# Peptides against a protein of PDB entry 7Q4I, part 58

Target 1, 281 residues: chain A of PDB entry 7Q4I
Amino acid sequence: HENSTIAERLYSEVRVLCWIMTNPSNHQKKARHVKRTWGKRCNKLIFMSSAKDDELDAVALPVGEGRNNLWGKTKEAYKYIYEHHINDADWFLKADDDTYTIVENMRYMLYPYSPETPVYFGCKFKPYVKQGYMSGGAGYVLSREAVRRFVVEALPNPKLCKSDNSGAEDVEIGKCLQNVNVLAGDSRDSNGRGRFFPFVPEHHLIPSHTDKKFWYWQYIFYKTDEGLDCCSDNAISFHYVSPNQMYVLDYLIYHLRPYGIINTPDALPNKLAVGELMPEI

## One batch from the design tools (peptide; made by RFdiffusion4, then SolubleMPNN)

Design b2_p13_5_s3 (from b2_p13_5, 8 letters changed)
Fold by OpenDDE base, seed 2:
Order: structure tokens, then sequence, then C-alpha cells
Structure b2_p13_5_s3 (fold): chain B 281 residues (1-281), chain A 13 residues (1-13)
């Protein structure tokens, strides 16, 4: 009874490879639940780990485990993608094993952009990087050209990209991408509402928990209104989502329907030329 | 809870 014609079109035209940051201890605890929920809506799903797992489709990257090796794992993950999968998708999403993503909403955001445009999207933070960088927890998505520039131009040059494996993963990739002229895109919708969230919806939607001193408000690149105006109707991702919550979200988003309410999707925007971005909101 | 937040979001939008 559901009409998914536009979603199916975007699935074909906006191909997304999702790679999930995980480790062997989380294969069963977290990663498998990504695979059983939102990960199945990616065109290709790969779990990047330090150990192989055939059931999960996990890749053993030549990196150690721990918070100090996340940057190393990111570098190796994109090297692996470039070597084996660069033509399998148009866009390449990094997410954690506790990130939930509405892939259809991401495809909608990405539709007008060319994969050959050097651009990436996510929850943009303003510190450390002039153009901003994308929060790691919210997940971030690179165009095919962005991946190429990162792996081929940035990684081999220590002046452009940090050679060791230490540091904040999201900041480091942000620095590298800026240095090879990959643009930090604006992921906000036409109303100026955010789509990528580094926290669960509860932390964004409920004003009572908004401590003005919370670091997030100092880090966010774009000023957002508090309350319901904070979040797009076409939100893309949330972080710190437990395995159980992933199944709840899947049910609420894809199964539960209010009887008698039919949503008509907005028309797709015109496609942009290579190198062109959407106008600033 | 997350579910409560989602319910609130749906209610207000």
Amino acid sequence: as target 1 above (281 residues)
Amino acid sequence: SLLDALRLYVELN
C-alpha cells in the first residue's frame, strides 16, 4: 500500500556506501543491529573493524583499537573504499555503530549535487577548521571526488594530512579535506533546519535540557533556533542510539502510519553543475 | 526517553 517510487528512484540515482566504525567487541552488541535496521537501506554496507567477521561483512583494517586509533581507522577505511569500492557508490557515509541514519533523507539532500563536486556534509562545527568540519558522531558523507582527493592528494602529504593515527578523527579529516579544497557543505534544509545530529533527538528537541553553557552551542557552525525549529522534517542522523532504540526508530519511521494522513513529497530540485553548491539559506 | 522525545516531536509538528 506504500508508494515508494521517488525513494526507489533516489536509491538508484544517489548511491550511498555506508561504512560503519566498529570494533570486534561491538560486532554482536551494536554493529549487527545497524545491519538489521537502517544499514539495510544503504546501497552498500561495510563494517570497518580490526577483525574480520563474515556474518557481519566486517573488514579487518590494519589498525589498533581504542580512542587514539579512530583517526587511523578512518584513514584506512577510506583507503580501502578507494581501492575496492570507489565506483560502487556516488556518496560515502561514515557512521558509528550507535548512529541511526534515515538514508532516504540523506539521498534527498544529496540529489542536486554532483558526486564529482568536492564536497562533504554532516553536522558542521566551527572550531579548529576555518571552513568548519563535520562532527564524527553525527556521521558525515563524502562525495566520490572528495574521497579521491582525500586518499590520493591529502593522505600521502604530511603537510596536508596528519600522518600519525592520533587526534580527533572528525577534526583531522576536516583539516585534510580543507587542505585539498573539499568544501564543507551546508546540510540544512530549505527552512534552515539541521539534518545531522550528534546526539539523540531528546537532547535537541527538549528545551528544558538546553544548557546555554553546553559546548554544543559554541561548536555548531550555523545558528539554530531552540525547540522544534532545530530539526528538519527530513532529519538524517542521530547519535548515541542504543540497539533497542534502533528497532524502535525503524518501527516509528518506516512502519507506523497515522491512518488517513498522506504525505506528498516536495518536488526534487534541479541538479547542480559540477562544483556548484546550493545557495546559502 | 527517545520514544518520549519522538512523541513530543510528532505532537508539536
Scores: peptide ipSAE 0.020, ipTM 0.638, DockQ to the pose 0.139
Fold by OpenDDE base, seed 1:
Structure b2_p13_5_s3 (fold): chain B 281 residues (1-281), chain A 13 residues (1-13)
Amino acid sequence: as target 1 above (281 residues)
Amino acid sequence: SLLDALRLYVELN
């Protein structure tokens, strides 16, 4: 049988609201598969879109679609969260509709932190923002205080936060958060291995003679290795995960090591005497 | 494959 006592404790003590970046064309194609897999392990799950969908629990934000509107959607999403859900969770995760997340591992990482600490976590990149910023694709999680500062202090001030909806979403929120003294945390485990990943597991796990000129190596904030040492045993997220891959991962990972879930075998039955049968149930 | 990569990762760690 499964012993999930620790996981259940963390579920109650480290409450996570997950909001998924999506659009109407992906409600059925992608978003619903998030809901049917890892999203069900969030304390609260909402999908941020441009159209309402009651079946999916999608919210229609007052923004257009397209890459040029991602920053606008992020701003409106967090405004919506602050207005309606700021007390529903302690931590607030942004993920894409092709991001897979092991929520138990995220709770494990977040457990020692107070949600009143102005901090956020993810895959930290070094360009453009002095303290770094978190990769949008890998997903990033803000403390409740970080959300408050972002919405109340940063967004209303054009000097602190870009008013236009254009720009790289992850860079722009990173700038805003830095300007209100929200710290870009270190999401690495005790062995220095990463937990948030902007690519599929295959790209991180398999050593390839990848060109060191690949942009990723210039963007990573912390030095990382390829291969088996690339990733934490308690990794949190991967990006570019197809709907089919989500179900595969959802099956596989929970036979691996989601933190706080321990599989314990049943006790062995008593030995029978020669000729003795088990009693009928 | 992704599946093979994951299995290998878990097996070796």
Scores: peptide ipSAE 0.022, ipTM 0.562, DockQ to the pose 0.140
Fold by OpenDDE base, seed 3:
Structure b2_p13_5_s3 (fold): chain B 281 residues (1-281), chain A 13 residues (1-13)
Amino acid sequence: as target 1 above (281 residues)
Amino acid sequence: SLLDALRLYVELN
């Protein structure tokens, strides 16, 4: 009884390759559940690991495990994508194995943009990088051109991109992308509300949404006076989502419906020219 | 729990 015609259209016109950051110890514990939930809505789904897993479709990248190797894994992941899959999609999403993504909402956000525009989206943070960078935990999505510039122009040049595998993964890719003029886009909706979230709204994660000392308020690029009242009706991602929570979210978002309520989607915006961004809010 | 988180989310929005 559900009409998914528009979603199917966007699935075809806004192709998304999702790569999941994982490790061998989490193949069964976490990654498998991504594959069984939101990951199935990607046009292409790849798990980037240090060990091959044919059941999961995991790729063994030539990197070690641990926090000090996450940047190395990201570099190798995008190199792999560029070599094997650059034409399989228009947009390329990085997510963790505990990130949940509503892919349809992401396609909606990306629809007006050309994949040939050097841009990437996510939860923008302000420290360390002049134009900002996208939080790793919330997931971030690169245009095809952004991937090309990252792999072809940035990675081979130590002056543009850190050759070592150490450092904060999201900060380092942010620096590299800035150095090749990939723009840090604004993922907020028309009301100025965020779509990518590096957390779930739980008390143990957010002790006080009004406490300015909370790290989130120190890092967010776009300031809001409403605290956590920055959430879009078309939110895209959440972080720190357990495997069980992924199934609950899948049920609530895609299966559970209030009887007699039918949602009518907003009209699609006009497409932008290559290199053009949406106006600042 | 996720339900608690969702309730908090709704309350804050």
Scores: peptide ipSAE 0.021, ipTM 0.642, DockQ to the pose 0.158
Fold by OpenDDE base, seed 5:
Structure b2_p13_5_s3 (fold): chain B 281 residues (1-281), chain A 13 residues (1-13)
Amino acid sequence: as target 1 above (281 residues)
Amino acid sequence: SLLDALRLYVELN
């Protein structure tokens, strides 16, 4: 008795490969809960690790573990995707094993864009990279063309992309993508509200939850507020979500319903030409 | 904790 016709259409027309950053110690503790919740709504789901796990569908990348190797793991993950899966999807999402994603809302945001447009989306931060970069924790999504440019044009050139595996992975990929003219897109909705979030919902929804001196307010690329105006009704991701919270979110978003309230989705926007972005808000 | 993670993020950037 649920009508999911539009969601099913977008599932077929806006194909998303989700790769999850994880490690062997988190396969059972965290990663498997992604697979059992929001990850099952991706067209393709892959866990990027240093050890193979057939039960999880985890890939053993040729990298070491630790925070100093996150950039190395990101590079190897996208190399693996390009080699094996570049035609299996139109968009390629990076998420952590404690990130929760509403994939249907991401497909809605991505629908008008061509996957041949060199663009990527996420929670945009303003430091270090001129056009901005996407916060690693909130998750970020690359078009197929963006992945191609990253792997084929940026990675092989140490002048364009850092060859060492050290550094903040989100900043480093942001630098590389800028150097090959991949655009840092605007993921805000038509009301100017954000969709990708580097913290749990509570930290964004509650006014005065954080001090104004908190680094986040200096990093955010677009001006944002706390409270209900912080977040789009079609929000896409949250970070620092525990395994138990993932199941709670799945229940609240996909099962719990207020009786007598029926939501009618907005009409889909017109598709953009290759290279075209949505107008500024 | 979340606070610790936030501090680490600042240190890495």
Scores: peptide ipSAE 0.021, ipTM 0.655, DockQ to the pose 0.034

Design b2_p13_5_s4 (from b2_p13_5, 5 letters changed)
Fold by OpenDDE base, seed 5:
Structure b2_p13_5_s4 (fold): chain B 281 residues (1-281), chain A 13 residues (1-13)
Amino acid sequence: as target 1 above (281 residues)
Amino acid sequence: SLLDALLEFTKLF
């Protein structure tokens, strides 16, 4: 029998609302497979679309479809969350319909932080935003206070947040959050290893798959190694995960066990005060 | 390792 006592405690104490960026053409092809795999481990799961789907729990946002409307969809998604769900969770994860997330590892990272701290986490990139911004593909998680500041303080002010729906979604939210003093947190583990990945594990773990001239190495905020030292043992997310790969990942992570090996979890860290961040590594 | 197995499985898709 599996001992999930600590995971159950974190499920209650570190509540996560996951919203999935999708569109009507992907409800059956992609989004339903998120709902059938890792999305089950969120405290609340919502699919943000342009059409309602009661089987999926998809919301019809007042936005058009297409790449030029992703920023518009993100703004409307967070407005919807703030209006209807701001008290249903402590943390608010954006993911794509081809992102896979280990929610327990995210709760472990978030445990010491207050949801009233204006902070967000993800795969931090250095261009365009002074403090950095979180890659859209890796998924990013906002505290409740970060969502409040984004919706109430940033979005209504065209000087703080872009009113047009054009632009790179992740860059634009990063600019808005910086302008309302939401901190771009460090999601690395105690060994300095990353937890959020804008690609599949293979692209990060195998050096031959990463051209050093690839834009990623110029964009990453923190220096990262190639190979096994690239990634935390408590990794949180991967992008470009097909529906079939989601089921494989679910099997490997949650069902497949080596006989006679029992993992003991590390002790939980001390909780931080409101506004306090973990020490620099 | 589990990680090596994961890498091999990801190549199949």
Scores: peptide ipSAE 0.025, ipTM 0.685, DockQ to the pose 0.406
Fold by OpenDDE base, seed 4:
Structure b2_p13_5_s4 (fold): chain B 281 residues (1-281), chain A 13 residues (1-13)
Amino acid sequence: as target 1 above (281 residues)
Amino acid sequence: SLLDALLEFTKLF
């Protein structure tokens, strides 16, 4: 029998609302597979679309479809969350319909932080935003206070947050969040290994794919090692995960066990005060 | 490698 006591505790103490960026053409192709895999481990799961889908729990946001509207959709998604769901969770994850997330590992990372701390986490990139911004593809998670500041303080002010719906959504939200003093947290583990990945495990774990000229190495905020040391044993997310790969990952992570190996979880860290961050490693 | 095997497995779906 698997002992899930700590995971159950974290499910209750670190409540996560996951919102999935999708569109009507991907409801059946991609989004439903998120719902059937890792999305079921969120405390609340919402699909943000341009069309309602009651089977999927998709919300029709007042936005157009296409890559040029991703920033608009992100703004409307967080407005919707703030209006309807701000008290339903402590943390608010954005993911794509081809992002896979190990929600338990995210809860473990978030556990010491207060949801009233203005902070967000993800794969931190260094360009365009002084404190960095979180890669959209890897998914990023805002505290409840970060959502409040984004929606109430940033969005209404064109000087703080871009009113146009154009631009890279992850860069634009990063600018907005910085302008309202939401901190770009460090999501690395105690060994300095990353947890959020804007690619599939294949691209991170295989050294042969590490072209030093690849833009990723210029964008990453923290230097990471190549190979297996690239990734935390408590990795949180991967991007460009196909629907079929989601089921494979679900099987490998939650069902497949090597006989006779018992993993003991690390002790939970002490909780931080409101506004306090873990020291940078 | 194990990873190659996993990747091959993912291609079966």
Scores: peptide ipSAE 0.025, ipTM 0.662, DockQ to the pose 0.170
Fold by OpenDDE base, seed 2:
Structure b2_p13_5_s4 (fold): chain B 281 residues (1-281), chain A 13 residues (1-13)
Amino acid sequence: as target 1 above (281 residues)
Amino acid sequence: SLLDALLEFTKLF
C-alpha cells in the first residue's frame, strides 16, 4: 500500500555509505540496534570499532578506545573507506551508535549536489572554524570528493590536519576540511529549518525544555526557532537516541500512518554543477 | 498529535 518509487530512485542515485562510530563494549548494547533500524536503509553500513565483529560487520581499526581517541578513529575510518569503499557510494555519513538517521531525507537534501563537489553537511556550529564545522553527534556527511581531499590532501600534512589522535573529533575534521577547501554546506530546508540535530527529538521540539543546553544556542551557526518550527519536515538526524527509542522512531516514521492523509512529495530540484551550492536562504 | 505520541513513548523508557 506504500508508494516508495521516488525513495527507490534516490536510493540508487544518491548512494550513501554510513559508518558508525562504536566500540566493542557497545556492539551488542547499541550498534546492533542501529543495524536493526535506520542503518538498514544505508546503501552500505560499516561499524568502525577497535575489534572485529562479523555479526555486526564491524571493522577493527588500529586505534585505542576512549574519548581521547575519537579523532584517531575518525581518521582511520576515512582512510579505510577511501582504500576499500570510495567507489561504493557517493556520500559518506559518520554517525554515532546512538544517532538516529532518516536516510531518505538525507538523500533528498543531497540529491542536487554532485559527489565531486567538495562539500559536507550536518549540524553546523560556528566556533573554532571560520566557515563552521559539523557537530559530531548529529552525524555529518561528506561527498566523495570531500573524502578524497581529507584522506589524500589533508591527513598527510600536519599543517593542514592534526597528526595526533587527541582533540574534539568534529572540530578537528572541520579544520582539516576547511584547509583543503571542502565547503561546510547549509543543511537547512527551503524554509530555513534545520535537518541535523545533536540532541533527541524531545529536546528540539519542546519549547523551553527544562534541560535547555544554553551552549547550543551559542554554537549553532544558523538561527533556529523553537517548537515545531525548529525542525524540517524532512529532518535527517537526532542524537542521544537510546536503543529502545530507535525502534519507536522506526515505528513512528515508517509504519504508523494517519488514515486518509496522503503526502505528495515536492518535486526534486535541478541538479547543480560540480562546485555549485544551493542559494543561501 | 505526533509530538504528544512521541513524548508519551519516550516516557516509557
Scores: peptide ipSAE 0.024, ipTM 0.653, DockQ to the pose 0.267
Fold by OpenDDE base, seed 1:
Structure b2_p13_5_s4 (fold): chain B 281 residues (1-281), chain A 13 residues (1-13)
Amino acid sequence: as target 1 above (281 residues)
Amino acid sequence: SLLDALLEFTKLF
């Protein structure tokens, strides 16, 4: 029998709306597997698409399909969330239909922060945006105040936020958020280890990707050690996870237990004031 | 690593 008392408390105190970037061709192929695995642990789960799907709970956004419309879809997704769901959660996660997320670990990271703090978290990249931006593939989470500022202050102003739907989605939202003083938070754990990963762990651990010429090492905002020390014991997300791998991860993380090993969670940190961030490591 | 083993395991499915 599992003791989930702390996880249940965090489920209530750190409410997360997860929105999944998808398209009609992936509703059955990918998105439904998110719904059947990690997505069920969100307080609210919405699939953002160009077509409605009542079985999936997919919303038809007024956007075209294709990679050139991802920024347009992100803008419309957050507009939809702000209009219909801004009070349904404290934190608002964007993920792809091939991202796997351990929502409990995200709640643990978010617990000390006020949702009224203008902040967002993810895998921070350094190019293009002075404070950095969060990688789209790893998923990124906005506070309620960050969503408000994005939709109400940034989106209506072409000087603050790109009106065209073209461009790299993650870079463009990063620029918009910076322009309205939403802070790019540090998602690393107390040991300085990353929590959001824009790849599957295999791609981070295989020596062939340790080539310093690999673009990722030029993009990562924080210096990370190579190997196992790169990853937090409380990792939050992985990208490029196949539907089959999602079920395997769900089994390994939530069902498979070594007999006689009991994990005791660390104590929750103190809550921060509005506008306060954890000290950088 | 445990993570490598996990990833290799996920490739089997």
Scores: peptide ipSAE 0.025, ipTM 0.692, DockQ to the pose 0.250

Design b2_p13_6_s1 (from b2_p13_6, 6 letters changed)
Fold by OpenDDE base, seed 4:
Structure b2_p13_6_s1 (fold): chain B 281 residues (1-281), chain A 13 residues (1-13)
Amino acid sequence: as target 1 above (281 residues)
Amino acid sequence: LEEKIKKAVESYL
């Protein structure tokens, strides 16, 4: 028998709205599989698209499709969330329709933080933005205050936030958030291991003789090791997860158990004050 | 795979 008491507590205390970046061509191919797997563990799940889909709970944003419109879609998605859903959650996760997320691990990471703290978390990259920015593919989570600052303070000001819809979505939101003093948090665990991953587990877990020239090693904000030490035991997300792999991960994480092994969760940390961050690891 | 990933990221730029 599984004891979910702590997970149930965190589900109540750390409310997460997940919005999924998708398009009409991916509603059935990808987004539906998010809804059927990890997305069901969000407190609220919304698919941000250019077409409405009542079966999926997809919203038609006033944006075009294609990679050149991802920044436009992100701006409209957060405007929509702020207008309709800002009080429905404490934290607001962006993920792609091929991102897999362990929402319980995200709630654990977020637990000490106030949603009124202007902070966001993800896989932190160092280029383009002084404090860093969060990789779009790994998914990133904004506090309620971060969403408010983004929509109310940043978006209306072309000096703070790019008004056109072009550019790298994750870089552009990172610039906007920095300009309104939303802090780029450290999502690493107490051992310094990452929680948000821009690739599939296999790519992070297997020490490949990756060319040291691979862009990822130049982009990561924090040094990370390859192999089993790459990843927190409380990892939150992986990217480039196929629809079939989502079901495999769902089975492996939530159903498959080694008989006789009982996992004892770590104690919850103390809650931080508004504006306080965890110390650097 | 790395090239595909690189192209994917570069296509966001």
Scores: peptide ipSAE 0.024, ipTM 0.687, DockQ to the pose 0.592
Fold by OpenDDE base, seed 5:
Structure b2_p13_6_s1 (fold): chain B 281 residues (1-281), chain A 13 residues (1-13)
Amino acid sequence: as target 1 above (281 residues)
Amino acid sequence: LEEKIKKAVESYL
C-alpha cells in the first residue's frame, strides 16, 4: 500500500486551481488528455477556450483565436477566475494543453508561502522585465493575492497593463505583475535545481552541447546546467509533451516502482509570514 | 516553436 498521507495533507492545505490554455481545435486532440492525466490532481481544473465544451469543462471566453490573441485569452481567463473561482483555491496555475505538471511537487514548493503574499512562480526569464517573467510554456502559478492585484489593479489601468490583445502573453503578464508589485519568485530547490521547464525532459537531461547562442541560455534568469543537475528531483513541469507522452509520464511517475526502494519525503519547511520569501540560494 | 515565438516577440518590441 502507498502512504499518501503527506500528499493528502498538501492537497487540502495547498489548494491549486489549474487553468489550461486551449482552443476548439485542440479540445479532443490535446486538452482531453490533460484532463485524463495530471489535471485530475488539481483541486479544480478549467479549460479556457473560445468555445464551450461540457464534456471537457471548457469555458468560452469572449476572445478570438490565433497567436495574436493569447494575451487577450490570458486576461479574460484571470477575470473569469477572479469573478467565479477566487475562493476555490489558494494558487492559480496557467498551463498549456501540451504542458505536463507534477502537482504534488508544486504543492511542496508552495507550502511555506502564504497565498496572501503577492508572488508568482515558474521558469524565470530575464529579458523585457526587470525582475524577470515566467515562461508561458513551462506554466506559471500565481498566489490568490497576485490574481487579485492582476485583475483589480493592473488590468483596468492601461498605464500598468497592455489594453490590446497583441504581444507575448508571458511577457505582458510579467510586465503587469511587476507594475503592481507582484514578486517573481525563485522556483529552484535547495540545491539550486530548476522545477519548471519550457521543454521536454530529454532536452534538459541530455547534454547536447547546444550552441551557446541558443536563445534559451540568454533568456534564463538563473544559471542552469545540462544533465542530471539540470532538474530537481521534485520537478514540477515540462512543455511540448505530446498526448501519448502524458500517459507515459503518468505511468512512470505514479505507477512504475523499483521493488524494494522506499522514498521517505523530506520534512516540510516552516511556513513563512505574509510577504516573506524563501532565502536566496 | 518557442524560438519562433521569441523571435516574433522581438520583432514586436
Scores: peptide ipSAE 0.025, ipTM 0.659, DockQ to the pose 0.256
Fold by OpenDDE base, seed 3:
Structure b2_p13_6_s1 (fold): chain B 281 residues (1-281), chain A 13 residues (1-13)
Amino acid sequence: as target 1 above (281 residues)
Amino acid sequence: LEEKIKKAVESYL
């Protein structure tokens, strides 16, 4: 028997719309498995594609396929969300069709923040954008106000936001958001451990996988430790998660329990005022 | 660069 009372409260108070970046070739191969696993825990789940799929609930955006169109797809996805779904949630998560997300841990991180605060969270990278930007693969979550500023203030202005569809999707949205004073938040826990991860758990937990020359160490905004200290006990996302690994993670996180060990959740923090952020650690 | 990592991860799996 599980007590989900706090999780149910957060599901109601911290509403999350998850949109999944996908394409028609991945509807059955990848996106379907998101819908069958962690995507069920979003308040709203939408698949953003170039083709409609009624079984998946996929939206056909007016964009081409390919890596050079990911930025175009992100712009059209947020335009679609703003037009049709801006009141359906308080927070708006972008994830890939190979991203796994523990939505309850994301709600816990977001709980103190106002959705009217212009902020977004993810795995913060330091290059190209002064305040940093969030890694596209790890997924990133915008407040309702951040979505409004992005769609209404940034996208219509070529000086604030790139009008063409070329460029790195995560860098380009990061530039646009900075230009409309959307803050790149700190997603680390109270111990300074990361919550959004651009790789699978194995690559973060096992120190031997990364040479010191690996680009990730030059890109990460905050210093992170390797091994078991890499990751929050309340980690939110992992990237490059295969369809099979999604079911494994779902089983390990939500079903498998060590007998006789009961987890007691920490108390919820106080809510912040509009525009207020948690102190930097 | 992420794609090179993805291919490396996929080749190890």
Scores: peptide ipSAE 0.025, ipTM 0.683, DockQ to the pose 0.099; fails the geometry check
Fold by OpenDDE base, seed 2:
Structure b2_p13_6_s1 (fold): chain B 281 residues (1-281), chain A 13 residues (1-13)
Amino acid sequence: as target 1 above (281 residues)
Amino acid sequence: LEEKIKKAVESYL
């Protein structure tokens, strides 16, 4: 028997719409496995594609396929969300069809924030955008106000947001959001450990013989340690997760229990006013 | 894997 009372409360109070970046060739190969694992824990789950799939709940966006159209797909996805779903959730997560997300941990991070605060969270990178931007692969979550500002204020203005569909989607949305004063939040826990990860757990948890020249160490906005101290006990996401690994993670996180170990959750923090952020750690 | 990731990121730049 498990007590999920706090998780159920957060499911109601911190409503999350998850949209999954996918394409028709990945509906059966990848996206279906998101739907069967972590995606079922979103308040709403939508697959953003170029073709409709009623079994998957995929939306056909008016975009071409290919890496050069990811920014176009992101713009159309948020336009679609704003038009049809802006009141269905408080927070709006972008993830890839090979991203795994622990939605309960995301709700815990988001709980103190007002959805009317213009803020977004993810794995913050420092290049190209002054305040930083969030890694596309790790997934990133916008407040309702951030979505409004993006769609209504940024997208219609070529001076604020790139009108072309080319470019790195995560960098381009980061530029647009900065230009409308959406804040790049700090996703780290109270110990300064990251929650959103652009790689698989193994790549973060195992001290790698990675050259200090590895791009990731130059891109991370906040200094992070290697090993177990790399990652919050309340980690939110991992990228490059295969379909099989999604089922493994679902089992390990939600089913496998060490007998006799009981975890007591920390008390929920106080809610912040509109426009307030948690102190930087 | 790291090289593949590096190449992927570099291809987005």
Scores: peptide ipSAE 0.023, ipTM 0.682, DockQ to the pose 0.562

